# Peptides against a protein of PDB entry 7AE7, part 296

Target 1, 321 residues: chain A of PDB entry 7AE7
Amino acid sequence: KVYKDLREFLEVLEQEGQLIRVKEEVNPEPDIAAAGRAAANLGKNQPAVFFEKIKGYKYSVVTNVHGSWQNHALMLGLDKNTSTKDQFYELNRRWDKFPVPPNVVKREAAPCKENVIDKDINLFEILPLYRINEQDGGFYISKASVVTADPEYPDDFNKLNVGTYRIQVKDRDRVGIQALAMHDIAVQLEKAEAENKPLPIAITIGNNPLVTFMASTPVGYNQNEYEFVGALQDGVPMDIVKSDLYDHLYVPAGSEVVLEGHIIPRVRTVEGPFGEFPGSYSGARLQCEVKIDRITHRTNPIFENLYLGIPWTEIDYLMAL

## One batch from the design tools (peptide; made by RFdiffusion4, then SolubleMPNN)

Design b2_p29_7_s2 (from b2_p29_7, 14 letters changed)
Fold by OpenDDE base, seed 2:
Structure b2_p29_7_s2 (fold): chain B 321 residues (1-321), chain A 29 residues (1-29)
Amino acid sequence: as target 1 above (321 residues)
Amino acid sequence: MLGEEGKKLEEEVRERYKEELKSREVPEV
């Protein structure tokens, strides 16, 4: 089975008993993080948790989407009881199908383009933001697939990078991003900053589960994560669409929310503290700042976010494959 | 409709969720 978007995957998780639906109104804090932790702490068959109603917000949240071996089996379109060993064998078998080029769909065919916000941008109106940990220095977007390109080779599709980075909300239209020197985005940013130019960026939220998986999986600088998604779909291309601001950036056609903007050159602002693990906070650091210039989103967008807890959590499952 | 296993898992998460909410209401003294 192949999924076009997060919604098709969540439907399967719910059918398979791997998603719980919280229908009662919850407080964004502490309820979302508490329920996420409770789901993780089941030790096996850990479900996704879908919150239909969040106090003070219009839209829904889902957490723990990749939070179990059962969810990973279903992501691969396998039986939920497929052994970890057989999941690894199937993953490796499909990996050898690389590259599988994505389909570029028209703007009118892309669900992520249903709504546009290009004025008076306020991230809090689109995303039900909450602190994941009580001591977090702000609101984090921890499960975004971030799209950037090489500014010297913007039309080289093989250098299009789709990565997962820690993103702190800084203002209504600004986010901090942790671009470490070991990340492909840091190479691209260095080139842009050498010329004192902005780096174009698209931050995508609520994707096809294999996009989120591949964005968390290191690949070569000249390898496109979307071509691996097609390989992991057993040779079925994924659907991408051109960004609205940049001709050279492509986003998943089914994304729930797309934040289009730019990394401000040579600007660094305080990011953190962030609870990477319970009782382990990374200190405050100077990180890059992104200006959001445009938002596109599906009608009634679902905010997919990580919860952070004691291993084994969703992040450990994403890193273990 | 959630299968019988899915209903048990939902109940387990709901119980643990209630426990986690109670644990956070206690200020770490």
Scores: peptide ipSAE 0.153, ipTM 0.722, DockQ to the pose 0.020
Fold by OpenDDE base, seed 3:
Structure b2_p29_7_s2 (fold): chain B 321 residues (1-321), chain A 29 residues (1-29)
Amino acid sequence: as target 1 above (321 residues)
Amino acid sequence: MLGEEGKKLEEEVRERYKEELKSREVPEV
């Protein structure tokens, strides 16, 4: 089975008994993190947890989407009881189908374009933001697929990068992003900053589960993650759409939320602390700052966010293959 | 509708969720 978006995957998870739906109103803190931990700590068959109602917010949250081998099998469109060995075999078999070029859909056909916010941007109106850990220095977007391009080769689709980075919300329309030197985004940012230019960015939230998987999987600088998504879909192209602000940035057509903006050149602001592991906080660091200039989103957008805790959590399953 | 296994998993998560909430209410002494 191939999934167009997060919603089609969540439907399958629910059908397969791999999603718990919380229908009662929860507090964003500590309830979301506590339920995510409870799910992760089951040791096997760890379900996604979908919160329909968050106190003080309009929209829903889902966590632990990739939080088990069963969810991982279902992501590959396999039986949920497919062994880790057979999942790995099938993943490798499909990987060899690279490249599978994506379909570029029209703007009117892309669910991520259903709603637009281009003024008075407030991330808190769109995302039910919460602290993942009690001692976190702020609210984090931890499961975004971040789209950037090479500023010297903006039209080279093979240099379009889709990566997962730690994102702290700084203001209504600003986020800090952790671009480490090992990330392709750091190379692209260095080129932009050398010229004192903004780096165009699209931060995409709530994607096709294979987009999220590929955004967490290191690939070559001249390899496009969307072409691997098509390979992992057994040769079925994924659907992408042009960003609204940038002709050279393409986003998943089915994204729940797209934050379009730019990394401000040569600006560094305090980010963190963040609880990367239980009892281990990364100290406050100077990180780059993104200005959000436009939001597009699906009607009733689902905020997909990581549960972070003691291994093995969702992040470990995303990085295990 | 969740099968019997799905209901059992939901109950297990709810029980563990209640335990995790209680564990946070206990100050580390």
Scores: peptide ipSAE 0.165, ipTM 0.726, DockQ to the pose 0.020
Fold by OpenDDE base, seed 5:
Structure b2_p29_7_s2 (fold): chain B 321 residues (1-321), chain A 29 residues (1-29)
Amino acid sequence: as target 1 above (321 residues)
Amino acid sequence: MLGEEGKKLEEEVRERYKEELKSREVPEV
């Protein structure tokens, strides 16, 4: 099975008994992290947890979407009981189909374009933000697929990067992003900062699960993650759409939320601390600052966020494949 | 309809969720 968006995947997870729906109103803290931990601490078959109602917020949260081998099997459209070995075999078999170019859909056909916020931007109105860990220095968007391009080669689609980065909410319309030197975004940012130019960015939230997977998977700087998504879909192209602000940035057509903006050149602000592992906090660091200039979103957007807890957590499953 | 396995998993996570909530309400003294 191929998924167009997060919603089609969540439906399958629910059908397969790999999603728990919390229908009662929860507190953002500590309830989301507590339920995510409870799910992750199941010895096997760790489900996604979908929160329909979050106190003080309008929209829903889902966590632990990639939180088990069963969820990974289902992501590949395999039987949920497919062995890890057979999942790896199938991944490798599909990888050989690269490149599978994406379909560029019209703006009017892209669900991520259903709603627009271009003024008075407030991330807290669109995302049910919560601290993942009690000692976190703020709210994190930990499962975004971040789209950037090479500012020297903006029209080179092979240099379009889709990566996963730690993102801390700083203000209503500002986020910090951890761009490590080993990430392709750091190469692109260095080029922009050399010219004292903003780096265009689209932070996409709530994607097709293979987009999230590929955004967490290292690929070559001249390889497009969307072309790997098509390969992992067994040769079925994924749907992408042009960003609203930038002609050279393409986002998943089915994204729940798209934050369009720019990395402010040569600005660094304090990020963290962040609990990468239980009892292990990364120290506060100076990180890049993103100004959000436009939001597009689906009606009733689902905030997909990473559950971070004791290994094996969702992040360990995303990094283990 | 969630299969019997799905219901059992939902119950198990609900129980663990309640335990995790309780463990956080108890200040580590």
Scores: peptide ipSAE 0.140, ipTM 0.703, DockQ to the pose 0.020
Fold by OpenDDE base, seed 1:
Structure b2_p29_7_s2 (fold): chain B 321 residues (1-321), chain A 29 residues (1-29)
Amino acid sequence: as target 1 above (321 residues)
Amino acid sequence: MLGEEGKKLEEEVRERYKEELKSREVPEV
């Protein structure tokens, strides 16, 4: 099975008994994190948790989407009870299909383009933001696939980077991003900042589960994560669409939310603390600041966010492969 | 419709969710 978007994956998770719907209204804090923790703490068969109603928000949240070996098997379109060994074998077999170039779809065919916000941007109106941990210094977007390009080679699709970074919401239209020197985005940002230019960015939320997986998987600077998604789809191309602001940035056609904007050159703001592990907070760090200039989103967008807890958590399943 | 296993998992998460909510309401003494 191949998935076009998060919704098709959530449907399969629900059919397979790997998704729980919370239909009652929950408080953003602590209820979302508590239910995510409860799911993660099952030890096996950890389901996604879908919150239909969040107090003070219009839209839904899903967490723990990659939070089990069963969910990982289903992501690969395998039987949910496929052994970790057989999942790894199949992953490696499919990896050898790289590159599988994506399909570029028309704007009109991309579900992520159903709605546009280009003025009075307020992230809190689109995303049911919450603190994942009680002592978190703010609201985090922890499961976004962030799209950037090489500013010296904007037309080189092989240098298009799709990565997962810690994103803190700073204001209605601003986020901080942790771009470490080891990240491809940091190389691209350095080039932009050398010229005192903004770095174009698209922050994509609620994707095809293999996009989220590949965005968390290190690849070479001249390798495109979307071409690996096609490989992991057993040679079926994924669908991408051009961003609205930038001709050189492509986003997953099925993204629930796309935040388009720019990294402000030579600006650094304080981020954190953030609970990376239970009882351990990263110190405050200086992070890059992104201005959000445009939002595109599906009707009734689902905010896919990470639950962080003790291993084995969703992050461990995303990083362990 | 969730199979019997899916219903059991739903109950288990709902029970643990209620326990986790209670554990956070208790001030660390």
Scores: peptide ipSAE 0.154, ipTM 0.722, DockQ to the pose 0.020

Design b2_p29_7_s3 (from b2_p29_7, 20 letters changed)
Fold by OpenDDE base, seed 1:
Structure b2_p29_7_s3 (fold): chain B 321 residues (1-321), chain A 29 residues (1-29)
Amino acid sequence: as target 1 above (321 residues)
Amino acid sequence: MLGPEGEKLQKEVEERYAKDLASRETPVV
């Protein structure tokens, strides 16, 4: 089984008893984090948690989408009771199909293009933002697949990077990104900053679960994560679409929200604190700043976000494969 | 509709969620 988007995967999770739907209105804090922790702490068969109604917001949140071995089996289109050993065997068998080039779809065929915001950008109108931990220094987008390219080789599709980074909301139209030297985005940013140029960026939220998985999986700098998604789909290409602002950036056609913009060259702003682990906060750091210039989104977009807590949480499952 | 396993998981999550909220509303003495 192959999924086009997050919605097709959430439907399967719900059919398989691996999604809990909270229909009553919740407070964004502390209710989302409390229910996410409750789900993660089940120890096995940890479900996704879908919040239909959030006080003060228009749209929904989902968390713990990758929060169990059952959800990982279903992501691979296997039986939910498939052993971790057999999941690993099947993942490796499919990995050998790399590269599987994606399908480039027309703008009119891409669900992520249903709505456009190009003025008066306010992230709080599109994303039900909340603090994951009480002592967090702000709102985090923790499960985005961030698309960047090599500014010296913009037409080299093999250098197109899709990665997961810690993103803090700074203002209505600004986010901070933690780009560490070990991340491919840091190499691309260094090249842009050497010339004092902005780095083009697309921050994608609510994707096909294999896109989120591959964005969290380290690959070679000259390997494209979308070509691995096609391999992990057992040779079925994924659908991508050109970004609206940049001819060289491609985003998943089914993304719930796409934030298009640029990393401001040679600007650093204070980040944190952030609760990466229970009872441990990362200190305040200087991070890169992104200006959001355009948003595209599906009608009634779902904000997919990570729950962070005591292992094994969703992040531990994403990093263990 | 959730299957029998989904209904069980929903109840377990709701019970733990209610307990977690109640534990936060209690001032740490």
Scores: peptide ipSAE 0.082, ipTM 0.641, DockQ to the pose 0.020
Fold by OpenDDE base, seed 5:
Structure b2_p29_7_s3 (fold): chain B 321 residues (1-321), chain A 29 residues (1-29)
Amino acid sequence: as target 1 above (321 residues)
Amino acid sequence: MLGPEGEKLQKEVEERYAKDLASRETPVV
């Protein structure tokens, strides 16, 4: 099976009994992290946890979407009981289908374009933000697929980067982003900052599960993650759409939320602490700052976020394939 | 330490999932 968006995947997870739906109103803290921990601690068949109602917020949260080998099998459209060995074999077999170019859809055909916010931007009105760990220095967006291009070659689709980065909410319209030197985004940012120019960015939340997987998978700088998503869909192209602000940035057509903006050149602000692992808080670091200039979102957007805890959480599964 | 609400929700998730697993392991005869 191929999924157009997060919603089609969540429906399959629910049908396969790999999603727990919490219909009762929950507190964003500590309840979301508590339930995510409970799901992760089941040891096998760890389900996604979907929260329909969060106190003080309008929209839903889902966690632990990639939190098990069963969820990974289903992501590949395999039987949920497919062995890790057979999943890896099938992943490699499909990887050899690269490149599978995406379909560029019209703006009117893209679900991520259903609603627009271009003034009075407030991330807290769109995302049910919570602290993942009690000692976190703020709210994190931990499962975004971040789209950037090479500022020297903006029209080179092969240099379009889709990556996963640590993002801290700093203000209503500002986020900190961890662009490390080992990330393709850091190469693109260095080029922009050399000229004292903003780097265009689209932060996409709640994607097709293979987009999130590929955004977390290292690929070559001249390889497009969307062409790998098509390969992992066994040769079925994924759907992408142009960003609203930038002709050269393409986002997943089915994204729940798209934050369009720019990295402010040569600005660094204090980020953290963040609980990357239990008992290891990364110290406060100076990180890049993104201004959000436009939001597009689906009606009733789902905030997909990581559960972070003891090893063999969702992040460990995303890194293990 | 989880507050009483977080502990309650944690337990509810564990109990729901244990029930769902048990229901699938029971062969529908």
Scores: peptide ipSAE 0.027, ipTM 0.573, DockQ to the pose 0.014
Fold by OpenDDE base, seed 3:
Structure b2_p29_7_s3 (fold): chain B 321 residues (1-321), chain A 29 residues (1-29)
Amino acid sequence: as target 1 above (321 residues)
Amino acid sequence: MLGPEGEKLQKEVEERYAKDLASRETPVV
């Protein structure tokens, strides 16, 4: 089985008994994080948790999508009871199919383009934002696949980076992003900042689960994560679409939300604290600031966000393979 | 509709959720 988008994966998770649907209206805090903890703490068969209604918001949240070996097996289109060993063997077998180039679809064929916001941008109207941890210094987008390119080689598709970074909401149209020196985005940003130029960025939320998996998996600077997604789809290309603002940035065609903008050169603002683990906070730091210039989104967009808890949690499943 | 396994899982999550909320209302002394 290959998934086009998050929605097709959530349907399979629900069919397989690996998704809990909360139909009653919940409070964003503490209810979302508490239910995420409850699901993660099951020890096995940890389900995704889908919240249909969040008080004060229009749209839904899903958490713990990658939160179990069963969900990981289903992501690979395997039986949910496939052993971790057999999942690893199948993952490696498919990895050898790299590269599998993506299909570039037309804008009209991309679900992420159903709606456009290009003025009066307000992230709180599109994303049901909440604090994941009680002591978090704000609202985090923790499960985005962030698309950037090499500003010296913008047309080199092999240097297109799709990574997962900690993103704090700063304002209606601004986010802070944690770009560590070991990340490919930091190399790209350094090149842009040397010239005092903005770095083009697309922050994509609610993707095909293999895009999210590859965005959390370290690859070489000259390797494209989308070509690995095609490999992990057993040689079926994924669908990508050109961003609206940038000819050189491509986003997953099925993304629930795409935040298009730029990293402001040589600007640093306070980010954090954020609870990466229960009782462990990364302190406040000076981080990059992104201006959001355009949003595209699916009708009734699903906000996919991480549940963070005591290991072994969703983040550990994303990073362990 | 969730099958019997899904219903069991939902109930277990709801029970743990209620326990988590109750633990937060208790002041950490």
Scores: peptide ipSAE 0.175, ipTM 0.706, DockQ to the pose 0.020
Fold by OpenDDE base, seed 4:
Structure b2_p29_7_s3 (fold): chain B 321 residues (1-321), chain A 29 residues (1-29)
Amino acid sequence: as target 1 above (321 residues)
Amino acid sequence: MLGPEGEKLQKEVEERYAKDLASRETPVV
C-alpha cells in the first residue's frame, strides 16, 4: 500500500489497531507528552496517539506515528507483524529502485494548498504548540520535513534537500532551526550567508510517513529525498507541488501545514534548552532564525509532532533503519 | 473500530497515561 498523505496513513494505523484516538479535550501540557510516553512504554505495538481536541487550540495533534516496528511495517505497506529482518530486507530491495522521480502536481490538486495565510501570521493559530518536556525552553516542531535548495544551483533538483531539524518556535512568525555543519542545509546556508542573502525554506508538517522517514535518513548531497520516497513506495512516485513563494522549492502535495519563509542571513539567536533524552538537555545554543512569510495548510490541519522520551521512542525507530 | 487487540492496547495506554499524569502532578518536594 502507498500513502498520499498523513491522513491515509493514520486511517490505516487506526484500522490496524495502531492508533489511539483521544476524543476528550486534553491539556496540551502535560497530557500530550504523558500519553506519548504511555504509548512508547508499551514496549511493543506502540500506537500513534491522536488528540482530537486540545484546550486553547482549534486543531488536532498526532504523536508517536513512527513509534513502533508495527507502524514501520505499515509505513512500508507491509503486514504490521512483519519482522524487523523482513522490513529491512524489503527496505533494501526498494532502495535499489532509486531514483524514482516524484510527480509534480498542479497547485489546485495539492491538498496542502487548501488554505493560505499571507498576512498576520500566527503559528499558534495553526499549530497546537506544547512543551514536550517540562524543562524545554519553548515549543518545538520536532517532526518537520524542511525543504531547502542550493542557492548556487537552485534549479538542480538533485541538490534539493529535505531534512529533519530541531525547530523552536520563537515568535508568531519566527522559528529557530538547528542547522549543524554535517547537515546539507548548513552547506546551503553557508553559500547564502557568504552573499548575505536569505536562504529560501519550506518547513512541512504532517507528511506522507515515508517523507518523514527519508527526511530523517542521511543521503548524499546530490540525492533528492523525494526520489528515495518513490523508491520506498516500490517505484510509485510521490506527489509534490511547487511552493508558493519559490519556484525552485517543492513540498509534499499532501502536507498538513507548509511554512514558507527564509533563513535570515548572518543572524543567530538563542535556541533551547531542549530535552533530547530524558534527564539530558541540550544546552542553549546560537541557532539560525527563520522568518515565516506564508503558510499553506489543509482544512483542519493535523499537527504531527515527535514524542521524545526513553529509548525506543519514535526517533529511535526513525533512525534505526 | 479497534479489534480486541486494539482495545487492549488502548486500555494499556490509558492506564499508563493516567499513571504518568498522576506522577507529574505530585511535586517532587
Scores: peptide ipSAE 0.072, ipTM 0.638, DockQ to the pose 0.020

